# Peptides against a protein of PDB entry 2Q3Z: the designs that were tried, part 36

Target 1, 272 residues: chain A of PDB entry 2Q3Z
Amino acid sequence: YVLTQQGFIYQGSAKFIKNIPWNFGQFEDGILDICLILLDVNPKFLKNAGRDCSRRSSPVYVGRVVSGMVNCNDDQGVLLGRWDNNYGDGVSPMSWIGSVDILRRWKNHGCQRVKYGQCWVFAAVACTVLRCLGIPTRVVTNYNSAHDQNSNLLIEYFRNEFGEIQGDKSEMIWNFHCWVESWMTRPDLQPGYEGWQALDPTPQEKSEGTYCCGPVPVRAIKEGDLSTKYDAPFVFAEVNADVVDWIQQDDGSVHKSINRSLIVGLKISTKS
Target 2, 254 residues: chain A of PDB entry 2Q3Z as posed
Amino acid sequence: YVLTQQGFIYQGSAKFIKNIPWNFGQFQDGILDICLILLDVNPKFLKNAGRDCSRRSSPVYVGRVGSGMVNCNDDQGVLLGRWDNNYGDGVSPMSWIGSVDILRRWKNHGCQRVKYGQCWVFAAVACTVLRCLGIPTRVVTNYNSAHDSNLLIEYFRNSEMIWNFHCWVESWMTRPDLQPGYEGWQALDPTPQEKSEGTYCCGPVPVRAIKEGDLSTKYDAPFVFAEVNADVVDWIQKSINRSLIVGLKISTKS

## One batch from the design tools (peptide; made by RFdiffusion4, then SolubleMPNN)

Design b1_p11_4_s2 (from b1_p11_4, 7 letters changed)
Fold by OpenDDE base, seed 2:
Structure b1_p11_4_s2 (fold): chain B 272 residues (1-272), chain A 11 residues (1-11)
Amino acid sequence: as target 1 above (272 residues)
Amino acid sequence: KETFPVYAVPP
């Protein structure tokens, strides 16, 4: 999880699983230096360099910083996300074959955001950076992955009496979503939560004011302990959210219906 | 659909 530089990222759908090869390249020339630059331009360093540097011995702290810095939201982060198929002014997310080119472009252009990324690109770059910094990390793919926006562990759709969705879909279920899991101890938590920690660098929701996510113990998610930091409810919802249909009738009454046809979550952890 | 492709813009 530290030494492997080439691997696969799973994509597609639950019924039609696909994968792409990816060069993480954490040991290629200059990559470690770029990762250190990433740390040196993070908001916490800019606010208080001494404090930030003193905390870089903590994989919990570093993981959270990296989660925020892989996306360019709120900072001088690496990647700009885009999902509308308009990539003419940059590089299509589908064209990337490794993290090295992305990181080099970011650094070589004065830490300007690289266009463009989607979930697997964010995850892969995060994986590279974390591995480069000595944190065992793997990319994870979750099929039928939920994006809960209001922290109620539900994906809610509003429908008319005919079952047609009304208005814009604010919450959504991705056919697949990627994030990373990193191995670390959690001295900041109660005993038993050492091990794999989920981190999600795709800018989906803000955590403490920044587009970042985690680290949160995979064990906590598995056991349903949503009180543990960081961002347990959000990560839990990605893999366990229930889908609710709010059906409005002509008389204005609303009926709650559990959509049992939509099953959220099918996680695949990679070995490389 | 309720399940979005990778090209769907997140909120």
Scores: peptide ipSAE 0.040, ipTM 0.725, DockQ to the pose 0.212
Fold by OpenDDE base, seed 4:
Structure b1_p11_4_s2 (fold): chain B 272 residues (1-272), chain A 11 residues (1-11)
Amino acid sequence: as target 1 above (272 residues)
Amino acid sequence: KETFPVYAVPP
């Protein structure tokens, strides 16, 4: 989880799993230096360099910083996300084959955001950075991955009497979503939460004002401990959210229906 | 329908 430089990232759908090869390249020339630059341009460093540096021995702290810095939201982060198939002014997310080129582009262009990324790109770059910094990390793919916007652990759809979805869908379920899991102790938590920690660098929701996510113990998610820092409800929802259909009748009545045909979450952890 | 492809614009 630290030494492997080449691997695979799983994509596709739950029924049709695909994968792509990926060069993480954490030991390639200059990559460690770029990772250090990433830390030195993070908002916390800019705000208080001494405090930031004093905390870099904590993989919890560093993991959270990296999750925020891999995306360019709110900072001088690495990647700009885009999902609308308009990539003419950059590189299509589907074109990347490794983290090295992305990181080098970022650094070589004065830490300007690289266009463009999607979830697996964010995750892969985060994986590279964390591995560079000595944190065992793996990319995780979750099929039927929920994006809960209001932290109610539900994906809610509104339907008419004919079952047709009405209006814009604010919440959604990705066919797949990628994030990373990093191995670390959690001295900031109660005993027993050491081990794999979920971190999500895709800018989906803000955590404490910044587009970052985690670290949160995988154990906490499995056990449903939503009080655990960081962002347990969001990560929990990604893998466990229920789908609710609100069906409105002509008379104005609303019927709540739990959609059991769609099961959120099928997580696959990589070995490399 | 209920499952969105990666090319769908996120919220």
Scores: peptide ipSAE 0.037, ipTM 0.722, DockQ to the pose 0.207
Fold by OpenDDE base, seed 3:
Structure b1_p11_4_s2 (fold): chain B 272 residues (1-272), chain A 11 residues (1-11)
Amino acid sequence: as target 1 above (272 residues)
Amino acid sequence: KETFPVYAVPP
């Protein structure tokens, strides 16, 4: 999980799983230096360099920083996300074949955001960076992945009496979503939560004011312990959220209906 | 069905 430079990222859908080859390239020339630059331009370093550096021995701290810095939201991070199929002024997320080109572009353009990324690109770059920093990391794919915006562990749709969705469909379920899992101890938590930790660099929700996510013990998610830092409810919802339809009647009444046709979550962990 | 493809914009 540290030594492997080439691997696969799983994509597609639950019914039609596919993969792409990816060059993580953590040992290629200059990549470690770029990862160190990434740390040195993070907001916490800029605010207090001494404090930031003193905490870099903690993979928990570093993982959280990397999660935030792989996306360009809130900082001089690496990637700008885009999902609307308008990629003419950059590189289509589907065109990337490895992390090295992305990181080099970022550094060579003065830490200017690279256009463009989507979930697997964010995850792959995060994986490269974390591996460079000596943290065992793998890319994870979750099919039918939920994006819960209000931390209620539900994906909620508002529908009229005919079943038509009303208003903005703000909460959503991705056909697939990628993030990373990193191996680390959790001395900041109660015993037993060492091991794989979920980190999500795709800018979906803010955590403590920054677009970052995790680390959160995979065990905590599996056992439903949502009190563990960081961001357990959000990650839990990605893999376990229930779908609820709020059906509006013509008389103004609202009926709650559980949508059993939409099943959230099918996580695949990689060996490479 | 009501799952979103890769080109769906997150909130």
Scores: peptide ipSAE 0.040, ipTM 0.720, DockQ to the pose 0.210
Fold by OpenDDE base, seed 1:
Structure b1_p11_4_s2 (fold): chain B 272 residues (1-272), chain A 11 residues (1-11)
Amino acid sequence: as target 1 above (272 residues)
Amino acid sequence: KETFPVYAVPP
């Protein structure tokens, strides 16, 4: 989880699992230096360099910073996400084969955002950076992954009396989503929450005003302790959300039905 | 803004 430079990222669907080879390359020339630059351009460093540097011994702190800096939202982070299949002014997310090229492009262009990334690209780059910084990290693929936007642990669809979906589907379940898990102690939490911590660098929701997510103990998610920092409800929903169909009648009455046809969450952690 | 992968679709 620290030493492996080449691996696979799992994609596809729960029924039809796919994978791509990926070069994490955390020990390639210049990559560590780029990771240090990433830390030195983060908003917390720019605000108070001394305070930021004093906290870099904490993998909790560093993990959260990296989660935010892998995406370019809110800062001079590495990757710009794009999901509309129009990548002519950059590089298609599907064309990347490793983190090294991405990080080098970012640094060589004056820390300008690299176009473009999607979830596995964000996760893979985060994995590289965290490994460079000595934090054991693995890419995680969650099949049937939910995106809860209103923190109610539900994926909600609104339907008319005929069962037709109304409005935009802001909340969705994806065939797969990728993030990372890092191994660390949690001295900021009660005993027992050491171990794997989920971090999600894909800019899905803001956490404390920044597009970042985690670290949150995997154990807390498993046990349903949603009070545990950081971002336990969001990560919990990714793997455990229920699907609710809201049926609105012509008279204005609303009924709900829990949709059990879609089972949210099948998390696969990489072996390398 | 919603961030959803093109490579990933609803099941």
Scores: peptide ipSAE 0.050, ipTM 0.763, DockQ to the pose 0.172; fails the geometry check

Design b1_p11_4_s3 (from b1_p11_4, 9 letters changed)
Fold by OpenDDE base, seed 5:
Structure b1_p11_4_s3 (fold): chain B 272 residues (1-272), chain A 11 residues (1-11)
Amino acid sequence: as target 1 above (272 residues)
Amino acid sequence: KETVPVNAVPE
């Protein structure tokens, strides 16, 4: 999880799993230096360099910083996210084949945000940085499964008065989300939460005012301990599905049924 | 809080 430089990132859907080759390249020339620059331009360093540096021995602290710095929200982070298929003024997220080019572009342009990323790009870059800093890390893909009701998205079904789903299976929502898991001890928590920690660098929600997420013990998520820092409720929601059934009656009235599931989605981790 | 949409890889 530290030594592997080439791997795969899983994409697609739960029923049609795909993967792309990815060059993480954490040991390529200059990458470590770029990772250190990333740390040195983070808001906490700029606010108090001494305090920031004193905490860099903590993978918990570093993981949280990296999660925030991989995206350019709120700081001089690496990637700008975009999802609207308008990538003409940059690089399509689908075009990237590795983290090295992204990181080099970021540095070479004065730490200006690179256009563009989506979840797997954010995750992959975070994985590279964390591995470079000696933190065992893997990319995780979570698939949404409408049929199994284990999606991280709000799944909406339209049904007739007889409860029959309208449309065919091909029209069902299939998607995925990527983040990283890093192995670390958690001295800041009660015993038993050491091990894999989820970190999500995709700027989905703010955590304590910054677009970052985690680290949160994977165990805590599995056990439903939402009090565990950091961002357990958010990560928990990423792996659980809420299903909304819209039932339309003949008179045009619509009824809403919400089914809450605690089932974790289909999660695939990269192998080192 | 602000959120972003989920990724969209063409299938």
Scores: peptide ipSAE 0.039, ipTM 0.715, DockQ to the pose 0.153
Fold by OpenDDE base, seed 4:
Structure b1_p11_4_s3 (fold): chain B 272 residues (1-272), chain A 11 residues (1-11)
Amino acid sequence: as target 1 above (272 residues)
Amino acid sequence: KETVPVNAVPE
């Protein structure tokens, strides 16, 4: 989880699992230096360098900073996300084969955001950075992953009688979603929450005003403890949200669809 | 559809 530089990232769907090779490259020349630059350009450092540096011994603090800095939202972060297939002014997310090129591009262009990333790219870069900083980290793929925007643990779709989605819903179910899990103690929490912590660098929702997510104990998610920091309700919803698919008839009546059933949360954790 | 590797909402 720290020493391996090459691995696989799982993609596709629950029914058709795929994987791609990925070069994390945390030990390649200059990568550690880039990770340190990432820390030195984060908003907390810019606001109060002394306070930020004093907290860098905490993997909880560092993990949260990295989660925010891997995306370029709200800061000088690494990657700009894009999902609309318009990648002509950058690099298609599907073209990346490793974290090294991304990080080098970011640094070499004055910490200008790299175009473009999607979830596995964000996760992979975060994994590289965290490993560089000595935090055991793995990429996680969750199939049928929910994006709960209103923290109600429900994803609701509305369809017409022909099965067509009505309107644009901000909440969605990804075919797959990737994030990272990092191993750390949690002295900031009650005893028993040490171990794997979920972190999500894909800019989906703001946490305390910044597009970041976690760390949250995997144990807390498994046990349904949504009170523990950070962002337990959001992460819980990614793996446990219920999906309701409604069909609206011409007469205005609404009923649950019997033609489709979605199960949220088939998680695959990597061994490397 | 389900075989698309792109991170997207399944149709």
Scores: peptide ipSAE 0.037, ipTM 0.696, DockQ to the pose 0.231
Fold by OpenDDE base, seed 2:
Structure b1_p11_4_s3 (fold): chain B 272 residues (1-272), chain A 11 residues (1-11)
Amino acid sequence: as target 1 above (272 residues)
Amino acid sequence: KETVPVNAVPE
């Protein structure tokens, strides 16, 4: 969780699981320095350097900062997300093979946002940074299905007969989604919530005014304690939301997807 | 192919 530099990130769908090789490279030359730069350009440091530095001994604090800084929303963060297949003015999210190139590009261009990332890219970079900072971290992939109802929450989206997604993308769910889990104690919480903590650097919802997510104890999510900081309801939905995939025909008729063999909420934790 | 986000993603 700290020492491994090369690994795999799981992608695809629950029925057709794929993976890509990824170079986390937390021990490569200059990467730790870049991670420290990331901390030094974060909004909390700029607001009060002394306070920020004094809190860097807390993995809870650092994890939350990193979650926010891996995306470029609200700050001089690392990655700009894009999902519309228009990547000509940057690098396609599918082209990345490791965190090292991304971090080096970010630093070498004066902490200018790197184009572009998607969930696994955000997660992988966060994993690298957290490992560099001595926090045991792993990438997590969660899969969903088309229409099986296995959880308390329901998200619906529509496709045409050719599989093209219709409607507002903001209301849609990932066929797969990646985030990270980091191992830490939680002295800020009641006893029993030490261990794996979920963090999501993909910019989706604001938490306390910043596009960041977590840390929240995995145990709290499993036990349904949604009052636990940070962002328990959001992470709970990421893991437990049901998906209904509707197919709309040319005549306007709507049908549920007939593919019922997919697994909802299949989470895969990767050591590297 | 486009990746569908869990929630709204700012661009």
Scores: peptide ipSAE 0.028, ipTM 0.717, DockQ to the pose 0.115
Fold by OpenDDE base, seed 1:
Structure b1_p11_4_s3 (fold): chain B 272 residues (1-272), chain A 11 residues (1-11)
Amino acid sequence: as target 1 above (272 residues)
Amino acid sequence: KETVPVNAVPE
């Protein structure tokens, strides 16, 4: 999880799993230096350098900082997210083949945000950075379904006959979503929550005023301990939410989408 | 509050 530089990121759907090759490249020349720059431009460092540096021995602290700094929301972070298929003024999220190019572009342009990323890009860059910093990390892909109700949480959303999403939601449900899990102890929690911790660098919700997420013990999510810091309720929903994708006709009638038959809650972790 | 849409990657 620390030594592997080449891997795959899972995409597509639960029934039709796809993957892309990805160069994490945590040991390539200059990448560690870029990761250190990332830490040195984070808001906490800028506010109080001494305090920030004193806390960098904590994977919990560093993980939370990295989850916030991989996205450019609220800070000089690495990536700008975009999902509307208009990428002409940057690089399409689908065109990236590794974290190295992204990080080098960010650094070489004075820590200006790189255009553009989506969930797997955010996750992959976070994975690279965390690995560089000595934290065992893997990319996780979770798939959601349009028909099945295999979890306790059911989330419904509607599309028109043209596939356009209807309604106003604060957060949309992904056909698939990627984040990272990092291995660390949790001295800040009760015993038993050491191990894999979920971190999500995709800017979705603010946590304590910043677009970041985690770390939260995977065990806590599995056991439904939603009081566990950080952001247990949010991550719980990411993992366990059932999705029903409805097609709404002009006459107001609705039917389940036949185009999205996914297995609900299928989580795939990279074993590299 | 920022709304996050579904990914642009096709199934």
Scores: peptide ipSAE 0.033, ipTM 0.717, DockQ to the pose 0.188

Design b1_p11_4_s4 (from b1_p11_4, 6 letters changed)
Fold by OpenDDE base, seed 5:
Structure b1_p11_4_s4 (fold): chain B 272 residues (1-272), chain A 11 residues (1-11)
Amino acid sequence: as target 1 above (272 residues)
Amino acid sequence: KETAPVYAVPP
């Protein structure tokens, strides 16, 4: 999980699983230096360099920083996300074949955000950076991945009496979503939460004011311990949210229906 | 590619 430089990222859908080859390239020339630059331009370093540096021995701290810095939201992060198929002013997320080119572009352009990324690109770059920093990391793909925006563990659709969806689908179920899991101890938590920790660098929700996510123990998610930092409810919802249809009648009555036909979450962890 | 319809996360 640290030594492998080439691997695969799973994509597609639960019914039609696909994969792409990916060059993580954590040991290629200059990549370590770029990872260190990434740390040195993070908001916490800029605010207090001494404090930031003193905490870099903690994979928990570093993981959280990397999660925030892989996306360019809120900071001088690496990637700008885009999902609207308009990539003419940059590079299509689908065209990337490795993390190295992305990181080099970022550095070579003065730490300007690289256009563009989507979830697997964010995850792959995060994986590269974390591996480069000596943190065992793997890319995870979750099919039918829920995006819960209001932390109620539900994906809610509002419909009229005719079944027409009302308003924008703010909460969504991705056909697939990628993040990373990193292996680390959690001295900041009660015993038993060491091991794989979920980190999500795709800018989906803010955590403590920053677009970052995790680390949260995979065990905590599995056991439903939503009190465990960081961002347990959000990650839990990604893999275990219920879909609720709210049907509003003309009389103002609202009916709740749980969509039992759609199963949220099918997680595949890479073995590379 | 991640879902349909298109979902955009604000920068």
Scores: peptide ipSAE 0.035, ipTM 0.755, DockQ to the pose 0.131; fails the geometry check
Fold by OpenDDE base, seed 1:
Structure b1_p11_4_s4 (fold): chain B 272 residues (1-272), chain A 11 residues (1-11)
Amino acid sequence: as target 1 above (272 residues)
Amino acid sequence: KETAPVYAVPP
């Protein structure tokens, strides 16, 4: 998980799993230096360099910083996300074949955001950076992955009496979503939460004011311990959210639809 | 047959 430079990222759908080859390239020339630059331009370093540097011995701290810095939201981060299939002013997320070119472009252009990324690109770059920093990390793909925006552990769709979807589709289920899991101890938590920790660098929700996510113990998610820092409810919802279809009547009453619910979550952890 | 898009989309 630290030494592997070449691997595969799973994509597609639960019924039609696809994969792409990916060059993580954590040992290629200059990549470690770029990862260090990433740390040196993070908001916490800019605020207090001494404090930030003193905390870099903590994989928990570093993991959280990296999850925030891989996206360009709120900071001088690496990637700008885009999902509307209009990539003419940049590089299509589907065209990337590795993290190395992305990181080099970012650094060579004065730490300007690289256009564009989607979930697997964010995850793969985060994986490269974390591996460079000595943190065992793997890319994870979750099929039928939920995005819960209101922290109720539900993906809710509202329909009128005719079954037509009403309102904004703020909450959604991705056909697939990628993030990373990193191996670390959790001295900041109760015993037993060491091991794989989920980190999500795709800018989906803010955590403590920053578009970052985790680290949260995979064990906590498995056991439903939603009080565990960081961001346990959000990550839990990605893999376990219930889907509810509501029918709204003209009088304002709401009842659950009898329609088939989509099953959320089919997680695949890479071995490469 | 169902489609299998490469990029992430809602179902």
Scores: peptide ipSAE 0.084, ipTM 0.731, DockQ to the pose 0.241
Fold by OpenDDE base, seed 4:
Structure b1_p11_4_s4 (fold): chain B 272 residues (1-272), chain A 11 residues (1-11)
Amino acid sequence: as target 1 above (272 residues)
Amino acid sequence: KETAPVYAVPP
C-alpha cells in the first residue's frame, strides 16, 4: 500500500466489472517534491504556514488537505473534473494511464489545474500523493455509488404518472465511483476507529466549506456511526443510500415508492 | 441500462 507503484483501478458496472492498469509512480523522480509543493500551496498553509506545518505530522490532517488539493475547486489544486465528454481543450479523463504525468503537468505549469479528471483519476492521484507522504493508501471502487446532495441518506427521483423522471436529477447514482482508503490512527476520535479511513477527492460536496471528504473510519460507515468526523453521512450514503421514487399522479397526489431494483453500493478494495 | 461504460455516468 506504500511500496507498490503499479496497480489496477476497477471501473465499469456491477454487472460488467472492468479494470485499467495504473502507474501510481510515487517513487519516480520529483514526485515527492511535487507532493510537498501541493502541501505548500494549500489554503491552510497560505493562511498560516506555521500552524499548517505543525499539523503535518497528523495523517488525519494531511489526508484531509490532500483530499481538498487533488481537486482544483476552491484552491490551486491538481485536477479539474469534467463529465460532459467535451475534453478538446485538455486531456480526456479516459486517456490517463498514471499519476506521474498529471502531477508533473500540474507543477510544470505553475500549479495550474490539469484538465481533466473523473473519479478514478482523482482517487489515483490522491493515492499517489498519500503514499508519497508515507500514508498507506489504496484505491476503492464502489459500484452503484450514490451522490446524496441533501444529507438525508436517500436518492430521490421525481416521476410522473407514467414513471418518467422529472426535473434535473440533482441526486444521482454513478455506475461506479472511486475514492481512497488510508490506514491511520484516529487520536481525534474515540478508541476503536483506527484502521482504514475513507477519503474522497472528487469534488462532489463541500465539507466545512471546501470540496473535500474524510477521513472517516470505514468501521464507522460499516456500523452506521454517522456522528464520526469527517463526512460520515455522505460516505455512508455512497454505499448505503436507499432510492425513493416520488410518483406524482394526475390528481396532484404523490406516492412514495422504495425502488428496490436500484441497490446502492458494491465496494471493491484493492490489495495493491 | 445494461451498458458498461468505462467512464463514470449515471445509470
Scores: peptide ipSAE 0.073, ipTM 0.735, DockQ to the pose 0.258
Fold by OpenDDE base, seed 3:
Structure b1_p11_4_s4 (fold): chain B 272 residues (1-272), chain A 11 residues (1-11)
Amino acid sequence: as target 1 above (272 residues)
Amino acid sequence: KETAPVYAVPP
């Protein structure tokens, strides 16, 4: 989880699982230095360098910083996300084969955001950075991954009497989504939550005002303890959200229906 | 299905 520089990232769909090779390259020349630059340009460092540095011995703190800095939202982070197939002014997310080129481009262009990333790119870069910083980390893939925007653990669709979705589909389910899990102790929590912690660098929702996510104990998610910091409800929803249809009839009445055809969550973890 | 295409919709 620290020593392996090459690995695989799982993609595709639940029924058609695919993988791509990825060069994490945490030991390649200059990569550690770039990771340190990433820490030194984070908003917390810029606000109070002494406090930020004093907390860098905490994998919990560092993991949260990295999840925020891998995306360029809110800061001088590494990657700009794009999903609309318009990548002409940058690099297609599907073109990347490793983290090294991305990190080098970021640094060499004055910490300017790299165009473009999607979930597995964000996750892979985060994995590289965390490994560089000595935190055992792996990329994970969740198929049928939910994006809950209002923290109610539901994916909600509004439908007419014919079952057609009405309005904008704000909440959604990805065919797959990638994030990382990092191994750390959790002295900030009650005993028993040491081990794998989920971190999500893809900018989906703000956590405490910043596009970051985690760390949250995988155990907490598994056991449904949504009180554990950080962002347990969001991560829980990614793997466990229920899908609800609000069906409006012609007379104006609304019926709530559980959509049992849409099952959220199928997580695949890597061994390296 | 109601799942988002792999590369089609942003978060």
Scores: peptide ipSAE 0.046, ipTM 0.752, DockQ to the pose 0.218

